Peptides against a protein of PDB entry 6B4E. Designs and how they scored, part 27

Target 1, 295 residues: chain A of PDB entry 6B4E
Amino acid sequence: TNFDKISKMFWHYKDKIAQIKQDIVLPIKKADVNVRNLLSRHKRKINPKFGQLTNSNQQLFKIQNELTQLINDTKGDSLAYHWILNFIAKAVVHQAETEVRVKPESALPLGKLTLYLLVQFPELQELFMARLVKKCPFVIGFTCEIDTEKGRQNMGWKRNNENKWEDNTSYDERMGGILSLFAIITRLQLPQEFITTTSHPFPIALSWHILARICNTPLNLITNTHFVILGSWWDAAAVQFLQAYGNQASKLLILIGEELTSRMAEKKYVGAARLRILLEAWQNNNMESFPEMSP

## One batch from the design tools (peptide; aimed at target 1 A205 W208 C215 N247)

Design b2_p16_4 (made by RFdiffusion4)
Pose (drawn by RFdiffusion4):
Structure b2_p16_4 (pose): chain A 295 residues (1-295), chain P 16 residues (1-16)
Amino acid sequence: as target 1 above (295 residues)
Amino acid sequence: SDELDEIEEEFEERES
């Protein structure tokens, strides 16, 4: 892995976040009353819909249809359309860092919804990827030091209600939740309405990049967070990763489960212990995936 | 590492 290229990719998405603020978010303050009214009303209607998802496919379709109608209502104005897509991208990542953090299997319905929106509204793709990278740089394998305040900001750290950094547990759980959503998206097949005509926008090869880049990261930059997101990724995508790459995926899973954990053993990282348990469960022919969605 | 380089070469071959 060429980590200069990874850094260039990271800063490309950071620049995209700045561009979104300049060209989508700030100009909406100056939009006409019809646009402001529509966006104010629609953002209220959209916000709770992500939490209304369940393990049921019928409920997923209902929410997809409701959101598709609301988004289509904004297409008459390119700025309003891009603003509501940016709002949705932020809301989906927030849902991942809250609900998926507490209930990891909720990443499956949320991933199906997001993937559907990503191909129904393709302008969402760049907005969503930039948001993921800004909030969880592990999705592209970016890691930097967090000794400095700027490094902490680069890596997606947040502050609590007194300008102190959130505790390590809160950060690790958020990162796992966000990365779990992205890991579900990379291993999902497209919905049937698009599977016959469209290339998957975030395919399974992106999961390979995450694993390979963490395994190639300098060991002095590895933290408990790397093991936590790998465990979250495993729960969401290891079965399909093996289906995609076979013996090569097996070699990579062994590398992360046996070698990466062993080389960092002195740190006694909690996430490394769980990743070892996941490796042993797979070696005992008991690799799990989230239960498939109910009707 | 050599082990990781071999894995990455096999991946590039399959993606070709």

Design b2_p16_4_s2 (made by RFdiffusion4, then SolubleMPNN; from b2_p16_4, 7 letters changed)
Fold by OpenDDE base, seed 2:
Structure b2_p16_4_s2 (fold): chain B 295 residues (1-295), chain A 16 residues (1-16)
Amino acid sequence: as target 1 above (295 residues)
Amino acid sequence: SSELEELEKELEELLS
């Protein structure tokens, strides 16, 4: 694992967030009143769509079409178009932090919607990845120390109005929710209309990198959160990961489930205990995945 | 194919 490369990638997306603020978010505040009004209306229409997702493909397709139309309405103004895509990127990640956090299976419809939008609107890809990395650096396998304020900030920790850090449980759950969404996206097949003409923007290989990079992370930087997000990933993508890479996938799953947990056994992390249970379930031919969506 | 080979190389490094 080349950690220098990972760090460069991390800071690339941190810079991208700053750029988005400077080049998209702030300039739109100075745009003409008609553009601002359009975007305000579209924002209000778009935001509830993510919460309207169910386990129904029919409902998914409806929402896809509605969002597509709303986004297309902004294409006449490049700044407006990029602003609405950035808004969507933020909204999707927020949905992962709130809904997927408490209902992991909701990652499937959300992931399908997101993947569709990423392919339909390629400019969303960089905006979305930047938001993911800012909120959950684990999506690219980045880890740093959290014994400093800057380290905690880099790893996506939040502070309240009293400048107090969020509790460990809240952080773990948020990270798990975001990673569940990303894991789902990586293991989904492209929609039928795109499968022959477009490459997957965030393919299953990115899941491989997450696992491998965590395995190579210095043990003194490994926390309960690492095991929590690995468990979230496992629920979301382990079955499809095995289908994609076969015996090689098995070796990685054993590394995270057996070797990494064993090396950290003295810490008695709750997340590690859960991951061990998932490993044992797989060894007993009881690996499960989220149920497929209805028509 | 080339991507899988790169991933396999990374795995071998992990197992070494």
Scores: peptide ipSAE 0.180, ipTM 0.816, DockQ to the pose 0.239
OpenDDE base, seeds 1, 3, 4, 5: peptide ipSAE 0.103, 0.106, 0.178, 0.168; ipTM 0.773, 0.776, 0.814, 0.812

Design b2_p16_4_s3 (made by RFdiffusion4, then SolubleMPNN; from b2_p16_4, 8 letters changed)
Fold by OpenDDE base, seed 2:
Structure b2_p16_4_s3 (fold): chain B 295 residues (1-295), chain A 16 residues (1-16)
Amino acid sequence: as target 1 above (295 residues)
Amino acid sequence: SSELEELEKELKEMLS
């Protein structure tokens, strides 16, 4: 694992967030009133769509079409178009932090919707990845110390109005929700209309990188959160990961489930205990995945 | 295929 490369990637996306604010978010505030009004209306229509997802593919397709139309309405103005895509990127991640956090299986319809949008609107890819890395650096396997304020900020920790850090449980759950979404995206097949003409923007190989990079992370930087997000990833993508890489996948799953947990056993992390249970379930031929969506 | 080979190389390094 090349940690220098990972760090460069991390800071690239941090810079991208700053660039988005400077070049997209702030300039739109100075745009003509008609553009601002259009975007305000579209924002209000788009935001509830993510909460309208169910386990139904029919409902998914409906929402896909509605969002596609709303986004296409902005293409006449490049700034407006990029603004609405950035809004969508933020909204999707927010949905992962709130809904997927408490209902992991909701990651499947959300992931399908997101993947569709990422392919349909390629400019969304960089915006979305930047938001993911800012909120959950684990998606690229980045880890730093959290014994400093800057370190905690880099790892996506939030502070309240009293400048108090969020509790560990809240942080763990948010990270788990975001990573569940990303894991789902990496293991989904492209929609039928794109499968022969477009490459997957966030393929299953990115899941491999997450696992491998965490395994190679210095042990003194490994926390309960690492095991929580690995468990979230496992529920979301382990079955498909094994299908993709076979014996090589098995070896990597054993590394995270057995070796990494064993090395950290003295810490008695709750997340590690859960991951061990998932490993044992797999060893007993009881590995499960989220149920497929209905027609 | 090339991607898988790179992943396999990384895995071998991890297991060494």
Scores: peptide ipSAE 0.195, ipTM 0.823, DockQ to the pose 0.239
OpenDDE base, seeds 1, 3, 4, 5: peptide ipSAE 0.106, 0.105, 0.191, 0.093; ipTM 0.776, 0.777, 0.821, 0.768

Design b2_p16_4_s4 (made by RFdiffusion4, then SolubleMPNN; from b2_p16_4, 8 letters changed)
Fold by OpenDDE base, seed 2:
Structure b2_p16_4_s4 (fold): chain B 295 residues (1-295), chain A 16 residues (1-16)
Amino acid sequence: as target 1 above (295 residues)
Amino acid sequence: SEELEELEKELKELLS
């Protein structure tokens, strides 16, 4: 694992966030009143759509179509178009932090919707990845120390109005929610209409990188959160990961489930204990995946 | 595939 490369990638997306603010978010405030009004209306219509997702493909397709129309309405103005995509990127990640956090299986419909939008609107890809990396650097396997304020900030820790850091449990759950969404996206097949014409924007190989990079992370930087997000990933994508890479996948799963947990056993991390349970379930031929969506 | 070969190399390094 080339950690210098990972760090460069991390800071690339941090810079992208700053760029988005400067080039998209701030300029729209000075845009024509008609454009601002359009975006305000569209924002209000788009935001509730993510909460309307269910385990129904029919409902998913309905929402896909509605969002597509709303986004297309902005294409006449490049700034407006990029603004609405950035809004969607933020909204999707927020949904992962709130809904997927407490209901991991909701990652499946959200992931399907997101993947559709990423393919339908390619400009969303960089905006979305930048937001993901900012909120959850684990999606690219980035880890730094959290014994400094800057380190915690880089790893996505939040402070409240009293400048107090969020609870460990809250942080773990948020990271798990975001990682679950990303994991789902990486293991989903492209919709039938795109499979022959478009490559997957965030393929299953990105899951491989997450696992491998965590395994190569210095042990002194490994925390309970690492095991929590690995568990979240496992629930979301382990079955499909094994299907994709076979024996090689098995070796990597054993590394995270057995070797990494064993090396950190003295820490008695709750997340590590859960990951061990998942490993044992797999060894007993009881690996589970999220249920498929209904028609 | 070329992608799989790259991943296999990475895994080999990881397991070494």
Scores: peptide ipSAE 0.131, ipTM 0.794, DockQ to the pose 0.239
OpenDDE base, seeds 1, 3, 4, 5: peptide ipSAE 0.080, 0.075, 0.128, 0.115; ipTM 0.768, 0.765, 0.791, 0.786

Design b2_p16_5 (made by RFdiffusion4)
Pose (drawn by RFdiffusion4):
Structure b2_p16_5 (pose): chain A 295 residues (1-295), chain P 16 residues (1-16)
Amino acid sequence: as target 1 above (295 residues)
Amino acid sequence: SVSEKVEEIEEEREAE
């Protein structure tokens, strides 16, 4: 892995976040009353819909239809359309760092909803990817030091209610939740409405990049967070990763489960211990996936 | 090394 190229990719998405603020978020303050009213009302109606998802496909379709109508209502104004898509991208990532953090299997319905929106409204793709990379750089394999305040900001760290950094556990759980959503998206087939006509925007090869880049990361930059997101990724996508790459995926899963954990053994990382358990469960023919969605 | 292992796995994957 050429980590200079990974850094260039990271800063490209960081620049995109700045561009979104300059060209989408700030100009909306100057939009006419019809646009402001519509966006104010629609953002209230959109916000709770992500938490209304359940394990039921029928409920997923209901929420998809409700959101599709609300988003289509904004298409008469390109700025309002891009603003509501940016709002949705932020809301989905926030849902991943809150509800998926507590209930990892909720990444499956949320991933199906997000993937549907990503192909129904393609302008969402760049907005969503930039948001993921800003909030969880591990989705592209970016890692930098966190000894400095700027490094902590680069890696997506947050502060609590007294300018102190959130504890390591809170950060690790958020990163796992966000990366779990992206991992589900990479291993989902497109919905039927699009599977016959459209290329998957974030395919399974992106999961390969995450694993390979963590395995190629300098060991002095590896933390408990790398093991936690790999465990979260495993729960969300390891079965389909093997279906996609076979013996090569097996070699990579062994590398992360046996070698990456062994080389960092003195650190006694909690996430490394869980990744070893996942490796042993697979070796005992007991690899799990999230239960498929109910009707 | 691990980087060599990952490179070999990548080359095997691209060959298929």

Design b2_p16_5_s1 (made by RFdiffusion4, then SolubleMPNN; from b2_p16_5, 6 letters changed)
Fold by OpenDDE base, seed 1:
Structure b2_p16_5_s1 (fold): chain B 295 residues (1-295), chain A 16 residues (1-16)
Amino acid sequence: as target 1 above (295 residues)
Amino acid sequence: SMSEKIAEIEEELKAS
């Protein structure tokens, strides 16, 4: 694991967020009134779509088509197009922070929708990844200290209007929700219409990176959150990960489930205890995945 | 070390 490379990637996306604000968000506020009105209307139509997802593939396809049409309506203006994609990137991550955190299995339909949009609109990929890294650096295996204000900010901690940090449970749940979504995306197959023409933008190899990088993280930087997000990843992708990498996947799962938890046993992290339970379930041939969606 | 174990697994994966 090259931590310098990971840090460089982290700061690349932090810079991208700043660029998005400067080049997309701020300029649109000064754009033609007709463009602003168009985007306002589209935002109102797009925003509720993510909450309308269910365990139905039929409903998923309906929403995919509706969003595709709404996004295509903005292509006549490049700035408007990029603005709406950035809005979608933010909305998807927000859905992970709110809905997926309380209902992890909802990551599956959300992930399918997101993957479709990422392939259909390639410009969404960098916007989405930047937002993910900002909100949940764990998606690229980045970790820093959280004993400073800057460190907490870098790791995605939020402050309320009174400048009070969110509680540990809220942070853990948000990180778990976001990581669940990303994990799902990495293990999904491309939609049938794209399989022969497009490579997967965020393939299962990125899940490998998450696990390996966390395992190689200095132990003094490992927190309960690391184990929480590993558990979230496990629920979301462990079955498919084993299918993809076989024996090597098995060895890596043992490293996170047994070795990493053992090394941190003195901390008595609740997340670590859960991860051990998941390991034991797997060892007893009781590994579970999210339920498949209905037709 | 953990890093060495991961490196070994990754090498095995490349060889597979």
Scores: peptide ipSAE 0.485, ipTM 0.925, DockQ to the pose 0.929
OpenDDE base, seeds 2, 3, 4, 5: peptide ipSAE 0.482, 0.484, 0.482, 0.480; ipTM 0.925, 0.925, 0.925, 0.924

Design b2_p16_5_s2 (made by RFdiffusion4, then SolubleMPNN; from b2_p16_5, 7 letters changed)
Fold by OpenDDE base, seed 1:
Structure b2_p16_5_s2 (fold): chain B 295 residues (1-295), chain A 16 residues (1-16)
Amino acid sequence: as target 1 above (295 residues)
Amino acid sequence: SMEEKIAEIEKELEEE
């Protein structure tokens, strides 16, 4: 694991966020009133769609089509188009932070929708990844110390209106929700209409990177959150990960479930305990996955 | 080490 490379990637996306603000968000405020009105209307129509997802594929396809039409309506203006994609990127991550954190299985329909949009609108990919890395650096296996304010900020910690850091449980749950979404995306097959013409934008190999990079993270930087997000990943993608990489996947799962947890045993992390339970369930041929969506 | 173990696994994966 090359941590320098990971750090460079992290800061690349942090810079991208700043660029988005400068080149997309701020300029639109000075755009023609008609454009601003259009975007306001579209924002209001788009935002509820993510919460309308269910375990139904029919509902998913309906929402996909509706969003596609709404996004296409903005293509006549490049700035408007990029603005709406950035809005979608933010909205998807926000949905992961709020809904997926409390209902992990909701990551599946959200992930399917997101993957469809990522392929249908390639410009969304960088916008989405930048937002993911900002909110949850674990998606690229980045970790830094959280003993400083800057460190906490880099790792996606939030402050409330009173400038107080969020509690550990809230942070863990948010990170778990975001990571669940990303994990789902990495293990999903491309929609049928894209399989022969497009490569997967965030393939299962990115899950491999997450696991390997966390395993190789200096132990003094490992926190309960690391184990929480590994557990979230496990629920979301372990079955498909094993299918993809076979014996090598098994070895890596044992490393995170047994070796990493053992090395951190003295900390008595609740997340680590859960991960061990997941490992044991797998060893007993009782690995569970999210239920498939209905027709 | 953990890093060596992972490197070995990744090597095996590349060979398959």
Scores: peptide ipSAE 0.508, ipTM 0.923, DockQ to the pose 0.927
OpenDDE base, seeds 2, 3, 4, 5: peptide ipSAE 0.492, 0.494, 0.497, 0.496; ipTM 0.919, 0.919, 0.920, 0.920

Design b2_p16_5_s3 (made by RFdiffusion4, then SolubleMPNN; from b2_p16_5, 8 letters changed)
Fold by OpenDDE base, seed 1:
Structure b2_p16_5_s3 (fold): chain B 295 residues (1-295), chain A 16 residues (1-16)
Amino acid sequence: as target 1 above (295 residues)
Amino acid sequence: SISDKIAEIEAELKAQ
């Protein structure tokens, strides 16, 4: 694991966020009133769509089509197009922070929708990754110290209106929700209409990187959150990960589930305990995945 | 070390 490379990637996306604000978000405020009105209407139509997802593929396809149409309506103006994609990126991550946080299995329909959009609208990819990394650096295996204000900010910690940091549970759950979504995306197959023409934008290899990079993280930087998000990843993608990488996947899962947890045993992290339970379940041939969506 | 084990796993994966 090259931590310098990871750091560079992290800061690349942090810079991208700044660039997005400067080149997309702020300029649209000065755009033609008709464009602003269009985007306002589209925003209002798009935003509820993510909450309308269910375990139904039929419903998913409906929403995909609706969103596709709404996004296509903006393509005549590059700035408007990028603005709406950035909005979608933010909305998807927000949905992960709120809904997936409390109902991890909801990551599946959300992930399917997101993957579809990422392929259908390639410009969404960088926007989405930038938002993910900003909110949850764990998606690229980045970790830094959180004993400083800047460190906490870099790791996606939020402050409330009283400038108080969010509690550990809230942070852990948010990170878990976001990571669940990303994990799902990495393990999903491309929609049938794209499978022969497009490469997967965020393939299962990115899950490999998450696991490997976390395992290689200096132990003094490992927190309960790391184990929480690994557990979230496990629920979301472990089955498919094993299918993809076979014996090597197994070894890596044992490494995170047994070795990493053992090395941190003195901390008595709740997340680590859960991860051990997941490992034991797997060892007993009881590894579970999210239920498949209905037709 | 964990790092060594990961390196080994990745080497095995590459060899496939």
Scores: peptide ipSAE 0.566, ipTM 0.946, DockQ to the pose 0.928
OpenDDE base, seeds 2, 3, 4, 5: peptide ipSAE 0.564, 0.562, 0.563, 0.563; ipTM 0.946, 0.945, 0.945, 0.945

Design b2_p16_5_s4 (made by RFdiffusion4, then SolubleMPNN; from b2_p16_5, 8 letters changed)
Fold by OpenDDE base, seed 5:
Structure b2_p16_5_s4 (fold): chain B 295 residues (1-295), chain A 16 residues (1-16)
Amino acid sequence: as target 1 above (295 residues)
Amino acid sequence: SIEDKIAEIEKELEAQ
């Protein structure tokens, strides 16, 4: 694992967030009133749609079509188009932080919707990845110390209005929710209409990177959160990961479930205990995945 | 080490 490369990638996306604010978000506030009104109306229509997802493919397709139309309405103005995509990127991640964290299986319809949009609108890919890395650096296997203010900020910790850090449970759940969404996206097949014309923007190989990079992280930087997000990933993608990489996937799952947890046993992390339970379930031929969506 | 084990697994994967 090349940690310098990972750090470079992390800071690339941090810079991208700053660039988005300067070149997209702020300029639109001074744009023509008609453009601002259009985007305001679209924002109001788009925002609730992510919460309207269910375990129904019919409902998913309806929402996909509605969002596609709304986004296409902005293509006549490049700035407006990028603004609405950035808004969508933020909204998807926010949905993961709030809903997926409490109902992990909701990552499946959200992931399907997101993957569709990422393929349909390629400019969304960089905007979405930048938002993911900012909120949850674990998606690229980045870790730093959290004993400093800057370190906590880099790892996506939030402060409330009173400038108090969020509690550990809240942070763990948010990270788990975001990671669940990303894991789902990496293991989904492209929609049938795209499978022959485009490559997967965030393929299963990115799940490999997450696991490998976390395993190679210096042990003094490993926290309960690392095990929580590994457990979230496991629920979301372990079955499909095994299907994709076979014996090599099995070896890597044993490394995270047995070797990494054993090396950190003295810490008695609750997340590590859960991961061992998942490993044991797999060893007993009882590995589960999220249920498939209805027609 | 874990790193060595991962490197070996990745080598095996590339050989498929």
Scores: peptide ipSAE 0.538, ipTM 0.935, DockQ to the pose 0.932
OpenDDE base, seeds 1, 2, 3, 4: peptide ipSAE 0.536, 0.535, 0.532, 0.536; ipTM 0.935, 0.934, 0.934, 0.934

Design b2_p16_6 (made by RFdiffusion4)
Pose (drawn by RFdiffusion4):
Structure b2_p16_6 (pose): chain A 295 residues (1-295), chain P 16 residues (1-16)
Amino acid sequence: as target 1 above (295 residues)
Amino acid sequence: DLEVNREETLAFEPTN
C-alpha cells in the first residue's frame, strides 16, 4: 500500500467536506422562503425515519418510499436537493455511530436503505463517502498519529462536555458502528430495481482495501481501534468476503486473525482478543453473519 | 493446510 496515495485520498475527502460547507450548507441560509420552509419541514419529517427501520423488509420498503417522496420534493432546486442529501448523509452516519454502536445488527437494514438511496439519488454517493471518511478514516485505510490535537481531529475523535477527548471506549465503539454500516454496504447486492441496470457504487473490493491497508499499516500506528473495526467488519461481511475471494480471502482473514493480533500481543488490546475469538469460531465451522431480514 | 505468504497475499489485486 502506498500510504502517500492514501493520504492524498483522505485530504481529497476532507477538501470535499469544506466544499460542501461553502457551496451547499452556507448558501442555503440565503435561499428563498419557499426553499427554507420546505427544507425546515422536510428535515423534521426525515430525521426519525432512520430509527423507524426494523429487521422487517416490509418496513424497509415503507421507509424507502417515504424518503424517496420527500427527497423528490426538493428536486426543483439543485441547491435544496444537494442540501437534503447532505443532511441525510450526516443523519445515516450519526445513526451508525449511535444505534448501530449499541445494536450492530441494525447495520443491515440501515445499509439496505442507504444503498437504495445511493443509487436512486446518485449525487448522494460523493456526499456520503466524504462524510464516512471524515468521521471514520479507517474506511479507506487512513491512519495518522493521535499524539497531537490535529492528529486526533484528523482521525475523527470527538470531545465531551468539558473539552476533554471522549474516552477510548466511546471512540472505538463509534468507529466500529460507522465502519459496520460501510462494511454491510460493500457486501450487499443492489436492490432488484437497480441490480439489472446499475453498477454497485461501493462494491466488495472496498472491503479488501480496508483489510489490506490495515495489515500494511506501520505497527507503531496500530491501536485497539484497528482491531475493533476489523471485528465489526467481520461480523458484517466476513461470510460474503469469503464468497467473493475464496482462498485469497481466507489468507487475509488468517493474517488479521492470527498474525496481526500476535504481533500486537503485548498491548493486550480488547479488540484483538475478540478478533481471535472470531477466527477460532470460523476455524470450528461456526462463522456467523447477521440474521437475514424478516419479511 | 493452506499456505499463507504474507507479501504475496497483500499484493493481490481485487475485483469489483

Design b2_p16_6_s1 (made by RFdiffusion4, then SolubleMPNN; from b2_p16_6, 6 letters changed)
Fold by OpenDDE base, seed 1:
Structure b2_p16_6_s1 (fold): chain B 295 residues (1-295), chain A 16 residues (1-16)
Amino acid sequence: as target 1 above (295 residues)
Amino acid sequence: PLEVDREETLSFVPSL
């Protein structure tokens, strides 16, 4: 694991967030009133779509089509187009923070929708990754200390209006929700219309990197959150990960489930206990995955 | 049983 590379990636996306604000978000405020009105209307139509997802492919396809039309309506203005994509990136991550955190299996339809949009609108990819890394650095296996304010900020901790940090449970759940979404995206097949013409933008190899990087993270930086997100990843992607990499996948799952949990046993992390249960379930040939979506 | 070597495992380069 090259931690310098990971850090460079982290800061690249942090810089991208600043760039997005400067080049997309702020300029649109000065755009023509017609453009601003268009975007306002589209925002209002787009925002509820993510919450309308169900365990139904039919509903998914409907929403995909609706969003595609709404996004295409903005292509005549490059700034408007990028603004809408950035809005979507933010909305998807927000949905992970709110819905997926409480219903992890909802990551599947959300992930399918997101993957479709990422392929259909390639400019969304950098916008989405930047938002993911900002909110949940675990998606690239980045970890830093959280003993400082800056460290907590870098790791995606939020403060409320009273400048109080969110509680540990809230943070863990948010990170788990975001990571679940990302994990799902990495293990999904491309939609049929793209599978022969396009490479997967966030392939299963990115899941490998998450796990491997966490395994190589200095133990003094490992927190309960690491185990929580590993558990979230496991529920979301472990089955498909094993299918992808076979014995190598198994070895890595043992490293996170057995070795890492054992090395941190003295901390008695609740997330680690859950991950151990997942490991044991797998060892007993009882690994579960999210249910498939209905037609 | 699958033997796990930490260095070997973590040195693996996954295919994209």
Scores: peptide ipSAE 0.480, ipTM 0.925, DockQ to the pose 0.911
OpenDDE base, seeds 2, 3, 4, 5: peptide ipSAE 0.030, 0.033, 0.028, 0.022; ipTM 0.687, 0.662, 0.657, 0.636; seed 3 fails the geometry check

